# Ledger of designs, part 67: peptides against a protein of PDB entry 7AE7

Target 1, 321 residues: chain A of PDB entry 7AE7
Amino acid sequence: KVYKDLREFLEVLEQEGQLIRVKEEVNPEPDIAAAGRAAANLGKNQPAVFFEKIKGYKYSVVTNVHGSWQNHALMLGLDKNTSTKDQFYELNRRWDKFPVPPNVVKREAAPCKENVIDKDINLFEILPLYRINEQDGGFYISKASVVTADPEYPDDFNKLNVGTYRIQVKDRDRVGIQALAMHDIAVQLEKAEAENKPLPIAITIGNNPLVTFMASTPVGYNQNEYEFVGALQDGVPMDIVKSDLYDHLYVPAGSEVVLEGHIIPRVRTVEGPFGEFPGSYSGARLQCEVKIDRITHRTNPIFENLYLGIPWTEIDYLMAL

## One batch from the design tools (peptide; aimed at target 1 P28 E29 F124)

Design b2_p25_2_s2 (made by RFdiffusion4, then SolubleMPNN; its pose is not in this set)
Fold by OpenDDE base, seed 4:
Structure b2_p25_2_s2 (fold): chain B 321 residues (1-321), chain A 25 residues (1-25)
Amino acid sequence: as target 1 above (321 residues)
Amino acid sequence: SEVEELLKKSKAPLNEELLEKIYNY
């Protein structure tokens, strides 16, 4: 089984008994984080939790999507009861198929392009934002696949980076991004900032589960994460589409939300604190700021967000490689 | 800012019924 988007994966999770659908209206705080914690604490078969109705918001949230070995097996299109050993064997077998180039689809064929917002941008109207941890200094987007390119080699598809970075919402149309020196985005940003130029960025939310997995998996600077997604799909290419603002940035065709914009050169603002572990917060730091210039989204977009807590949580399954 | 206004809002009480539903899943 290969998944085109998050929705197809959530449907399979629900069919397999790996998704709790919450139809009743919930409060964004504390209910989403509390429910994610409860699901993670089940100890086995930890399901995703899908919230259809959130008080004060128009759209839905899903959390804990990668929160179990069962969900990981299903992501690979395997039986949910596939052993961890056999999952790793199959993952390694498929990894050797790299590179599998993606298909570039037309704009009209990309579900992420169904709706466009290019003025009066307000992230709170599109994303049901909530505090993930009790003492978080703000609202975080913790499960985005962030697309950037090398500004010296914008047409080199092998240098196109798709990574997962901690993103704090700063305003209606601004986010802080944690770009650490060890991240490929930091190399690209350094090149842009040397010339005092903005770095083009696309922040993609609610993707094919293998895109989210690969965005969380370290690869070489000259390796494209989309070509690994095709490998992990056992040689089936994934579908990508050009961003609206940038000819050299490609986003997953099935993304629920795409935030297109730029990293503001040589600007640093306070980001954090964020609870990486219960009772442990990464300190507040000066981090980069992104201006959001355009949003594209599916009709009734699903906000996929990460639950963080004591191991074993969703992040531990994403980083278990 | 809208962020600051939302951060000033008190958390609602814990939804015990929701948690019970999840723990019994």
Scores: peptide ipSAE 0.396, ipTM 0.846, DockQ to the pose 0.783
OpenDDE base, seeds 1, 2, 3, 5: peptide ipSAE 0.340, 0.336, 0.367, 0.353; ipTM 0.817, 0.796, 0.814, 0.820

Design b2_p25_2_s3 (made by RFdiffusion4, then SolubleMPNN; its pose is not in this set)
Fold by OpenDDE base, seed 4:
Structure b2_p25_2_s3 (fold): chain B 321 residues (1-321), chain A 25 residues (1-25)
Amino acid sequence: as target 1 above (321 residues)
Amino acid sequence: SEVDELLKKSKAPLNEELLEKIKSY
């Protein structure tokens, strides 16, 4: 099975008994984080948790999507009871199919383009934001696939980067992003900042599960994560679409929400603290700031967010390979 | 900011029924 979007994957998770649907209205705090912890603490067959109704918000949240070996098997289109060894064997077999170039679809064929917001941007109207950890210094978007390009080689598709970065919401239309020196985005930002230019960015939320997996997997600077997604789909190309603001940025066609904007050159603002583990907060640091200039989203967008806590949690399954 | 206003809000009580639903899964 290949998934076009998050929704097709959530349907399979529910059919396979790997998703808890919460139909009752919940409080964003503490219920979402508490439920994510409870699901992770089941010790085996940890399900995703899907919240249909969140007090004070219009849209839904899903967490713990990659939170088990069963969910990981299903992501690969395997039987949910496939052993970790056989999952690893199949992953490696498919990895050797790289590159599998994506299909560029027309704007009209991309579900992420169903709705547009280009004025009076307010992230709180689109995303049911909550604190993940008790002592978090703000609201985090922790499971976004962030798209950037090399400013010197904007038309080189092999230098298009899709990465996962810690994102803190700063205002209605601004987010902080943690771009560490080891990340490809930091190389691209350095080039833009040398010329005092903005770095174009697309922050994509609620993707097909292999996009999220590859965005969390280190690859070479001249390797495109979308071409690995096609390899991991056993040679089936994924669908991408051109961003609305930038001709050189491509986003997953099925993304639930796309935040298009720019990293403000040579600006740094306080980001954090964030609870990476219970009782261990990363210190507050000066990090980059993104201005959001345009949002595209599916009708009734699902906010996919990561649960973080003591291993084994969703992050450990995403990074264990 | 809207962020600052939301951060100042107290957390609601823990939903024990929700947690029991998940723990019993």
Scores: peptide ipSAE 0.483, ipTM 0.874, DockQ to the pose 0.782
OpenDDE base, seeds 1, 2, 3, 5: peptide ipSAE 0.425, 0.345, 0.437, 0.438; ipTM 0.848, 0.818, 0.842, 0.855

Design b2_p25_2_s4 (made by RFdiffusion4, then SolubleMPNN; its pose is not in this set)
Fold by OpenDDE base, seed 4:
Structure b2_p25_2_s4 (fold): chain B 321 residues (1-321), chain A 25 residues (1-25)
Amino acid sequence: as target 1 above (321 residues)
Amino acid sequence: SEVDKLLEEAKAPLNEELLKKIYSY
C-alpha cells in the first residue's frame, strides 16, 4: 500500500490497532506528552496517539506515528507483523530503485492548498502547541519536513533539500531553526548569508510517513529526498506541488500545514533548551530565525509532532535506519 | 511575551484517567 498523506496512514494505523484515539478533551500540558510517553512505554506494538480535542485549541494533534516496528512495517505497506529483518530487506530492495521522480500536481489538486493565511499570521491558531518535555524552553515543532534549495542553483531539483530540523516557536509568525553545520540547509544558508539574502523556506507538517522518514534520513547533497520516497513506494511517484511564494520550492501535495517564509540573513536568536534525553537538555544556542510569510493548510489540519524520551521512542525508530 | 503567557496557561494537573486508558491498551 502507498499513502498519499498522513490521514491515509492514520486510518491504516487505526484499522491495524496501532492508533489510540482520544476523543475526550485534554489539556495541552502535560496530557499530550504524558500520553505519548505512556504509549512509548508499552514495550511492544507502541501505537500512535491521536487527540481530537485539545483545550484552548481548534485542531487536533497526533504523536508517536513512527513509534514502533509495527508502524514502520505499515509505513512500508507491509503486514504489521513483518520481522525487522524482512523490513530492512525490503527497504534496501526499494532503495535501489532510486531515483523515482515525483509527480508535480496542479495547485487545485493539492490538499495542502485548501486554506490560505497571508495576513495576521498566528501559529497558535493553526497548531495546538505544547511543551514536549517539562523543562523545554518553549514550544517545539519536532517532526517537520523542511524544504530549502541551493540559492546558487535554485532550479537544480537534485539540490532541493527536505530535512528534519528542531524548530522552536518564537512568536506568532516566527520560529527558530537549528541548522547544524553537517546539515544541507547550513550549506544553503551559508551561500545566502554570504550575499546577505534571505533563504526561502517551506516548513511542512503532517506528511506522508515516508516523506517524514526520508527527511530524517541523511542523503547526498545532490540527491532529492522525494525521489527516494518514490523508491520506497516501490516505484510509485509521490505527489508534490509548487510552493505559493517560491517557484523553485516544492512541498508534499498532502501536507497538513505548510509554513512558507524565509530565514532572516545574519540574524541569530536564542533557541532552547530542548530535552534530547530525560534529564539531559541541549544547551541554549544562537540559532537562525525564520519569518513566516504565508500558511497553507488542509481543512481541520492535524499537527503531527514527535515524542522524545528514553529509548526506544519514535526518534529511535526514525534514526535507527 | 505572548509565548510566555501561553506557556503558563497551558499547564494543568496530570490526567490520570487518560494515562489509565493508554496503559490499558
Scores: peptide ipSAE 0.405, ipTM 0.840, DockQ to the pose 0.911
OpenDDE base, seeds 1, 2, 3, 5: peptide ipSAE 0.007, 0.017, 0.386, 0.356; ipTM 0.410, 0.490, 0.804, 0.790; seed 1 fails the geometry check

Design b2_p25_3 (made by RFdiffusion4)
Pose (drawn by RFdiffusion4):
Parts: sequence; C-alpha cells; structure tokens
Structure b2_p25_3 (pose): chain A 313 residues (1-149, 158-321), chain P 25 residues (1-25)
Amino acid sequence: KVYKDLREFLEVLEQEGQLIRVKEEVNPEPDIAAAGRAAANLGKNQPAVFFEKIKGYKYSVVTNVHGSWQNHALMLGLDKNTSTKDQFYELNRRWDKFPVPPNVVKREAAPCKENVIDKDINLFEILPLYRINEQDGGFYISKASVVTANKLNVGTYRIQVKDRDRVGIQALAMHDIAVQLEKAEAENKPLPIAITIGNNPLVTFMASTPVGYNQNEYEFVGALQDGVPMDIVKSDLYDHLYVPAGSEVVLEGHIIPRVRTVEGPFGEFPGSYSGARLQCEVKIDRITHRTNPIFENLYLGIPWTEIDYLMAL
Amino acid sequence: SEEVERREEEAKGEDKSEKLEELLE
C-alpha cells in the first residue's frame, strides 16, 4: 500500500494496533512529551500516540509515528512484524528505483490547500505547540520537512517558535541555502522557504536521509513507494517551491535578512542538549492547512526514541 | 513575543504523566 498523506498511514496504524488515542484533555507540558517518552519506553511494538484534546488548543497532536519497527515496516507497506533485516533489504532494493519523478497536481486537488490564512498569522491557532524537554529554549516544531530551492531540496531542521508568525532555524545547516544566503543578505533580499508539517511517512523519512547523496528528494519518495510517484503542489506565494499535496500544514515564508537571534537549546539525537547559539529567523507569510489539521511532532530523548528509527536504515 | 510568553505561562497544569503511561501499558 502507498499513503497519499499522514491520515491514511494513521488509519493503517490504528487498524494494526499501533496507534493509541488519548481522548481526555491533556495539558501541553509535560503531558505530551511524557507520553512520547513512555511510548518509546514500551520497547516492543511501540505505538503512535494521538492526543485529541489539548487544553487551550483547537486541534490534535500525534507523536511517535515512526517510533517502532512495526510502524517502520507499515511505513514501507510490509507486514508489521517484518524483521529489521528484511526491512533493510526492502529499502536496499527500492533505493535503486531512483529517480521516480513526482506528479504535479492542481491547487484545487491538493488537500493542503483547503484553508488559507494570508493575514494575522498565528501558529498557535493551528498547531498545539508545547515544550518537548524541560530545558528547551521554547516550543519546537521538531518534525517538519523544509523545502528550499533538480535544485529543490527537502530536509528536516528543528524549528523554534519565536513569535505568532516567526520561527528560528539553523540556516548554516542547510547546505544549499548558503550560497543564496550570502547573496540575499548582501542585497537585503528575503529567501523563500516552505515548512511542511504532517506528511506521508516516506516524505519525512526521505527528509531525514543524508545530504551527502544529492538526490532530488521528491523523486526519492517515489522510489521508496516502489515506483509510485508522489503528488506535489506549487506553493501559493513562491512558484519555485513545491510541497507535498497532502501535508497537514504548510507554512510559506522567508528567511529574514541580516537577523540573528538566540536559538535553543534543544535536544540532539546523541541524547544531550545542544547549546544556545545565534541563528536565523523565518517570517511566516502564509499558512495553508487541511481542515482539522493534525500536528505531527516528535519526542527526542535518551535513545532509543523516534529519531533513531528515522535515521537507522 | 507576547503570545508566546502567554502560552508558556499557560502550558502547565495537572500532571497526567503516570495516568498516560498506564494507558499506554
């Protein structure tokens, strides 16, 4: 099976006993992060946890989506009990199908274009943002696929919420931004960027894939789907930016020129906190989202947690 | 950043960490 969006994958997870629904209202901190740690601590057949009600917020959160070998196998469309070695072989075989060009769809057909917010941008009205770890510098978006511009790149970068319409980003960790970053800051011009949240599991998996192999990212997702192309759609504001047609939330924005502010600290996959450093800020100019969006976020702590599964094979 | 500060102040309340862990088990 191939998943057009996060919601089809969550349906499969729930049918397979790999998704737990928390119906009672929970507080943002520390409840969501504590549940994410506990789900990771179950050791075997760790499920995704779906929070339907978060105090003071309108929408729902899902966590630990990739956080088990069962979830990982179901992401690949295999039986949930497929051994890790067999999943490795299946990924090795599909790796060679690269490239599979994506299908570009019209705006009216992309579920991520159902709702538009073009003014008075407020991330908190859409995303139930919360603190992941006690010493984090702020509320984080820890599982976004970021799109920048064959020269189109998708990657995962931790995003700290700074204001209702502003976030932080480590721009010098995106090694295609940094030739356009010099030109843009030298000329005081903004650099367009797209942040996608709540994606097809293979899109997130591709976004965590090593940068050393300069692939074409979306064309790699079609390879992981064993030859089935993925659907992408042009962003509202920037014609050279394409986002997954099924994303729950799309934040279209730009990197603010000549602005450096304190970002962090935040958790890193070796199990420790990073330090606080001066990083770039991104201004959100537009939000498009599916009706009743789902905030797919990720808990990070002492290994093994969901990030290890996203990096393993 | 007033909205962020307000949300950080409102982020805490009754802790349900043990109850959620038991639910997961």

Design b2_p25_3_s1 (made by RFdiffusion4, then SolubleMPNN; from b2_p25_3, 11 letters changed)
Fold by OpenDDE base, seed 2:
Structure b2_p25_3_s1 (fold): chain B 321 residues (1-321), chain A 25 residues (1-25)
Amino acid sequence: as target 1 above (321 residues)
Amino acid sequence: MEEVEEALKNAYGEDKTEELRKLLE
């Protein structure tokens, strides 16, 4: 089975007994993080947790979507009881199908374009933000697939980067982003900052689980993550749509929320601390700042987020230890 | 394999990556 969006995957998780739906209103803190931790402690078959109602917010949250080997099997469209070994073999078999170019759909066909916010932007109105860990220095967006391009080669689709980065909410229309030197985004940002230019960015939230998976997977600078998603879909292209602000940026057509904006050149602001893993926190650092200029979103968007901090890269893990 | 391991680490946490390593040995 191939999934068009997060919602189709959540439906399958629920059908397979791998999603708990919480219908009662919860407090954003500490209930969301506590329930996520509780779900992680249920053993090997850890379910996703879907919160329909969060006090003080309009929209829903889902956590622990990638929380188990059963969820991983289902993500690959396999039986939930498929062994980890067989999942790995299937993943490698599909990897060899790269590249599978995505389909570019029209704006009218993209669910992520159902609603637009282009003035008086307030992230707290669209995302049910909460602290993931008790000592977090703020609210984090932890499972975003961040889209950037090479500013010297903006039309080179092979240099389009889709990555996962630590994002702290700084204000109603500002986020901090951790761009490490080893990340493709850092190369692109360096080029933009050398000319004192903004770097265009699209921060996408609530994606097809394979998009989230590939955004967390290191690939070559000249390899497009969307072409791997198509490979992992066993040769079925994924659907992408042009961003509203930038002709050269493409986002998943099914994203729940798309934050379009720019990295402000040569500006650094305090970010952190964040719990990289249970009981460990990274220090506060000066990180890049993004101005959000436009939001597009599905009707009743689902905020996918982590239940706990996790290592973002091997280097981040090693530095946090 | 390294890319898959990193993806698993980022998606599921280090414990799941370790479980995968043990199954591939």
Scores: peptide ipSAE 0.033, ipTM 0.496, DockQ to the pose 0.025
OpenDDE base, seeds 1, 3, 4, 5: peptide ipSAE 0.018, 0.032, 0.014, 0.008; ipTM 0.479, 0.660, 0.424, 0.461; seed 1 fails the geometry check

Design b2_p25_3_s2 (made by RFdiffusion4, then SolubleMPNN; from b2_p25_3, 12 letters changed)
Fold by OpenDDE base, seed 5:
Structure b2_p25_3_s2 (fold): chain B 321 residues (1-321), chain A 25 residues (1-25)
Amino acid sequence: as target 1 above (321 residues)
Amino acid sequence: SEIVEELLKKQYGEDKTKELEELLK
């Protein structure tokens, strides 16, 4: 089975007993984090948790989407009881199908383009933001697939980078992003900053599960993550669409929310702390700042966010494959 | 927290919910 978007995957998780649906209104804090911890404690068969109603917000949140080996099996379109060994074998078999080029769809055919916000941008109106950990210094977007390109080679699709980075909400239309030197985004940012130019960026939230998986998987600088998604879909191309602001940036057609903007050149602001692991807070650091210039989103967008409560965390599953 | 507990009880049974209640304390 291949998933076009997050919603198709959530439907399968629910059918397979791997999703808990919370229909009653919850408080953003502490209820979301508490429910995530509760789900993590259910043992090896950890479900996703979908919150339909969040007090003070219009839209829903889903957590722990990749939080179990059963969810990973289903992500690959396998039986939920497929062994870790067999999942690894199937991943390797499909990996050899690289590259599988994506389909570029028309703007009118892309669900992520259903709604547009280009003025008076307020992230809090679109995303039900909450503190993931009690001691976090703010609200984080921790499971976004971030799209950037090489500013020297903007037309080289193989240099299009789709990665996962720690993102702190700084203001209504600003986020901090952790671009480490080892990340492809840092190479691209260095080139832009050398010329004192902004780096174009698209922060995509709520994708098909293989996009999120590949964004968290290191690949070569000249390898496109979307072409690996097609390989992991056993040769079925994924659907992408051109961003609204930039001709050379492509986003998943089915994204729940797309934040389009730019990294401000040569600006660094304080970010953190964030609890990456229980009892381990990364200190406050100077990080890059992104200005959000445009938002596109599906009607009733689902905010997919990472659960980090108890080991094994959702990150551990994303990195273990 | 009570709402999540009730949902977990419905889906996974009362015994797992008690373990969860003890962990949420």
Scores: peptide ipSAE 0.026, ipTM 0.506, DockQ to the pose 0.046
OpenDDE base, seeds 1, 2, 3, 4: peptide ipSAE 0.023, 0.000, 0.022, 0.021; ipTM 0.549, 0.299, 0.467, 0.544; seed 2 fails the geometry check

Design b2_p25_3_s3 (made by RFdiffusion4, then SolubleMPNN; from b2_p25_3, 11 letters changed)
Fold by OpenDDE base, seed 4:
Structure b2_p25_3_s3 (fold): chain B 321 residues (1-321), chain A 25 residues (1-25)
Amino acid sequence: as target 1 above (321 residues)
Amino acid sequence: MEEVEEALAKAYGEDKTEELKKLLE
């Protein structure tokens, strides 16, 4: 099985008994985080948790999508009971198929383009934002696949980077992004800032689960994550579409929400603290600031966000590879 | 589902167990 988008994956998770649907209205805090913790405590078969109705918001949230070995098996299109060993074997077998170039689809064929917001941008109208941990310094978008390019080689598709970074909401149309020196985005930002230029960015939320997986997997600077997604789809290309603002940025065609904008050059603002583990917060740091200039989204967009809990977090399943 | 309901009930307290069951229906 290959998934075009998050919705196809959530349907399979639900059919396989690996998704819990919360139908009644919940409070953003503390209910979402509490339900995520409860799901993580269900032993080794942790389900995704889908919240249909959130008080004060229009749209839904899903958490813990990658939060178990069963969900990971299903992501690979395997039987949910496939052993961890066999999952790794299959992952490695498919990895050797790299590169599998993506299909570039037309704008009108991309579900992420169903709706456009280009004025009076308010992230709180599109994303049901909540604090994951009690002492979090704000609202985080923790499971976005962030697309950037090399500003010196913007047309080199091999240098197109799709990565996962910690993103804090700063205002209605601004987010902070943690670009560490070891990340490809930091190399690209350094080049842009050397010339005092903005770095074009697309922050994509609610993707094909293999896109989210590859965005969290380190690859070479001259390797495109979308070409690995095609490899992990056993040679089936994924669908991408051009961003609306930038011809050189491509986003997953099926993204639930795409935030298009730019990193403001040479500006740093306070980001954090963020609870990496219960009772353990990363210190506040000065991080980059992104201005959001355009949003595209599917009708009734699903906000996919990371669950962090003890002893096993969703990040452990994303990073344990 | 029952295990999740029980885990949620533990997280929110027994008094909210029925409310939590309704949330998961």
Scores: peptide ipSAE 0.018, ipTM 0.541, DockQ to the pose 0.051
OpenDDE base, seeds 1, 2, 3, 5: peptide ipSAE 0.016, 0.017, 0.015, 0.006; ipTM 0.460, 0.525, 0.465, 0.332; seeds 1, 5 fail the geometry check

Design b2_p25_3_s4 (made by RFdiffusion4, then SolubleMPNN; from b2_p25_3, 10 letters changed)
Fold by OpenDDE base, seed 1:
Structure b2_p25_3_s4 (fold): chain B 321 residues (1-321), chain A 25 residues (1-25)
Amino acid sequence: as target 1 above (321 residues)
Amino acid sequence: SAVVEEALAKAKGEDLSEKLRELLK
């Protein structure tokens, strides 16, 4: 089984008993985080949790999508009871199929383009934002696939980077991004800042689960994560679409939400604290600031966000393979 | 919390309701 988007995967999770649907209205805090903790503590069969109604918001949230070995097996299109060993074997077998180039679809064929917001941008109208941990310094987007390119080689598709970074919401149209020196985005940002230029960025939320997986998996600077997604789909190309603002940035065609904008050159603002682990908060740091210039989204977009709770956390599963 | 507990309990059956109550404390 290959998934075009998050929704196809959530349908399979629900069919396999690996998704809990909360139909009743919940409070963003503390109910979402509490439910994530409860789901993580259910043992090895940790389900995704889908919140249909969130007080004060229009749209839904899903958490813990990658939060179990069963969910990882299903992500690979395997039986949910496939052993970790067999999952690893199959992952490695498929990895050798790299590169599998993506299909570039027309804008009209891309679900992420169903709706556009190009003025009066307010992230709170599109994303049901909540604090993941009670002591978090703000609202985080923790499971986005962030698309950037090399500003010196914008037409080199092999240098297109799709990565996962900690993103704090700063304002209606501003986010802070944690770009560590080891991340490809930091290399690209350094080049842009050397010329005092903005770095184009697309922050994509609610993707095909293999996109999210690959965005969390380190690859070479000259390797494209989308070509690995095709490999992990056993040779089936994934669908991408050109961003609206930038000719050189491509986003997953099925993304629930795409935040297009730029990293402001040579600006650093305080980010954090964030609870990366239970009882362990990363200190406040100076991080990059992104201005959001355009949003595209599916109708009734699903905000996929990471659950960070007691180990094994969702991130542990994303990094364990 | 109570709404989430009830929803989770309903989704996974009655036996999970007690476990969820313990986990949400």
Scores: peptide ipSAE 0.021, ipTM 0.650, DockQ to the pose 0.051
OpenDDE base, seeds 2, 3, 4, 5: peptide ipSAE 0.019, 0.014, 0.018, 0.022; ipTM 0.525, 0.491, 0.565, 0.532; seed 5 fails the geometry check

Design b2_p25_4 (made by RFdiffusion4)
Pose (drawn by RFdiffusion4):
Structure b2_p25_4 (pose): chain A 313 residues (1-149, 158-321), chain P 25 residues (1-25)
Amino acid sequence: KVYKDLREFLEVLEQEGQLIRVKEEVNPEPDIAAAGRAAANLGKNQPAVFFEKIKGYKYSVVTNVHGSWQNHALMLGLDKNTSTKDQFYELNRRWDKFPVPPNVVKREAAPCKENVIDKDINLFEILPLYRINEQDGGFYISKASVVTANKLNVGTYRIQVKDRDRVGIQALAMHDIAVQLEKAEAENKPLPIAITIGNNPLVTFMASTPVGYNQNEYEFVGALQDGVPMDIVKSDLYDHLYVPAGSEVVLEGHIIPRVRTVEGPFGEFPGSYSGARLQCEVKIDRITHRTNPIFENLYLGIPWTEIDYLMAL
Amino acid sequence: EFEEEIEENLEKLYKIREEVEEKNK
């Protein structure tokens, strides 16, 4: 099976006993992060945890979506009990199907274009933002796929919420931004960027894939789907930016020129906190989202947690 | 200085979240 969006994958997970629904209202901190750690601590058949009610928020959160070999196998469309070695072989075989060009769809057909917010941008009205770890510098979006511009790149970068319509980003960690970053800051011009949240599991998996192999990213997702192309749609504001047609939330924005502010600290996959450093800020100019969006976020702590599964094979 | 800026950022985010909660009521 191939998943057009996060919601089809969550359906499969729930049918397979790999998704737990928390119906009672929970507080943002530390409840969501504590549940994410506990789900990771179950050791075997760790499920995704779906929080339907978060105090003071309108929408729902899902965590630990990739955080087990069962979830990982279901992401690949295999039986949930497929061994890790067999999943490795299946990924090795599909790796060679690269490239599979994506299908570009019309705006009216992309579920991520159901709702538009073009003014008075407020991330909190859409995403139930919370603190992941006690010493984090702020509330983080820890599982977004970021799109920048064959020269289109998708990657995962931790995003700290700084204001209703502003976030932080380590721009010198996106090694295609940094030739356009010099030109843009030298000329005081903004650099367009797209932040996608709540995606097809293979899109997130591709976004965590090593940068050393300069692939075409979306064409790699079609390879992981064993030859089935993925659907992408053009962003409202920037014609050279394409986002997954099924994303739950799309934040279209730009990197603010000549602005450096304190970002962090935040957790890193070796199990420790990073330090606080001066990093770039991104202004959100537009939000498009599916009706009743789901905030797919990720807990990160002492290994093994969900990030290890996203990096393993 | 960095600690102070982090604290201010957290206070601001808590305030924003409170205002979103009041608006939803």

Design b2_p25_4_s1 (made by RFdiffusion4, then SolubleMPNN; from b2_p25_4, 15 letters changed)
Fold by OpenDDE base, seed 4:
Structure b2_p25_4_s1 (fold): chain B 321 residues (1-321), chain A 25 residues (1-25)
Amino acid sequence: as target 1 above (321 residues)
Amino acid sequence: SIAKEIEERKKKLKEILEEQKKKLE
């Protein structure tokens, strides 16, 4: 099975008993993080947790989407009881199908374009933001697929990067992004900053689970993550759509939320601390800052966020490959 | 059945969640 979006995957997870729906209103803190930990502590077959109602927010949150080998099997369109060995075998088999170019769909056909916010941007109106740990320096978007391009070669689709980075919310229309030197985004940012130019960026939230997986998987600088998604879909192209602000940036057509903006050149602001592991906080560092200029989103957008806790956690499943 | 498993997991999740909330308060 191939999934067009997060919603189709969540439906399958629910059908397979790999999603727990919480219908009762919860507090953003500490209930979401506590439920994520609780899900991880179920031992086997850790489910996704879907929160329908969050106090003070309009929209829903889902966590632990990639939080088990069963969920990983289902992501690949396999039986949930497929062995880890067989999952790896199938992953490797499909990997060899690279490249599978994506389909570029029209704006009208892209669910991520259902709603537009281009003024009075407030991230808190769209995303039910919460702290995972009490000592976290702020609210984090931890499972976004971030799209950037090479500013010297903006039309080179092979240099289009889709990566996962730690994103801290700084203000209603500002986020900090952790761009490490080893990441492709850092190379692209360096080029932009050399000319004191903004780097165009699209931060996409709530995607096809294979997009999220590939965004967390290192690939070559001249390899497009969307072409790997098509490979992992066993040769079925994924659907992408042009961003609203930038002709050279493409986002998943089915994204729940797309934050379009730019990295401010030569500006660094405090990011962190963040509790990556229980009892282990990454120190506060100076990181890049993004101005959000436009939001597109599906009606009733689902905020997909990472659960961080005691291994084996969702991040371990995303990185285990 | 999947339905029974889901209900058992929901129950266990709620129990763990309540326990964890108490530890964080």
Scores: peptide ipSAE 0.270, ipTM 0.827, DockQ to the pose 0.021
OpenDDE base, seeds 1, 2, 3, 5: peptide ipSAE 0.036, 0.157, 0.247, 0.219; ipTM 0.635, 0.757, 0.810, 0.797

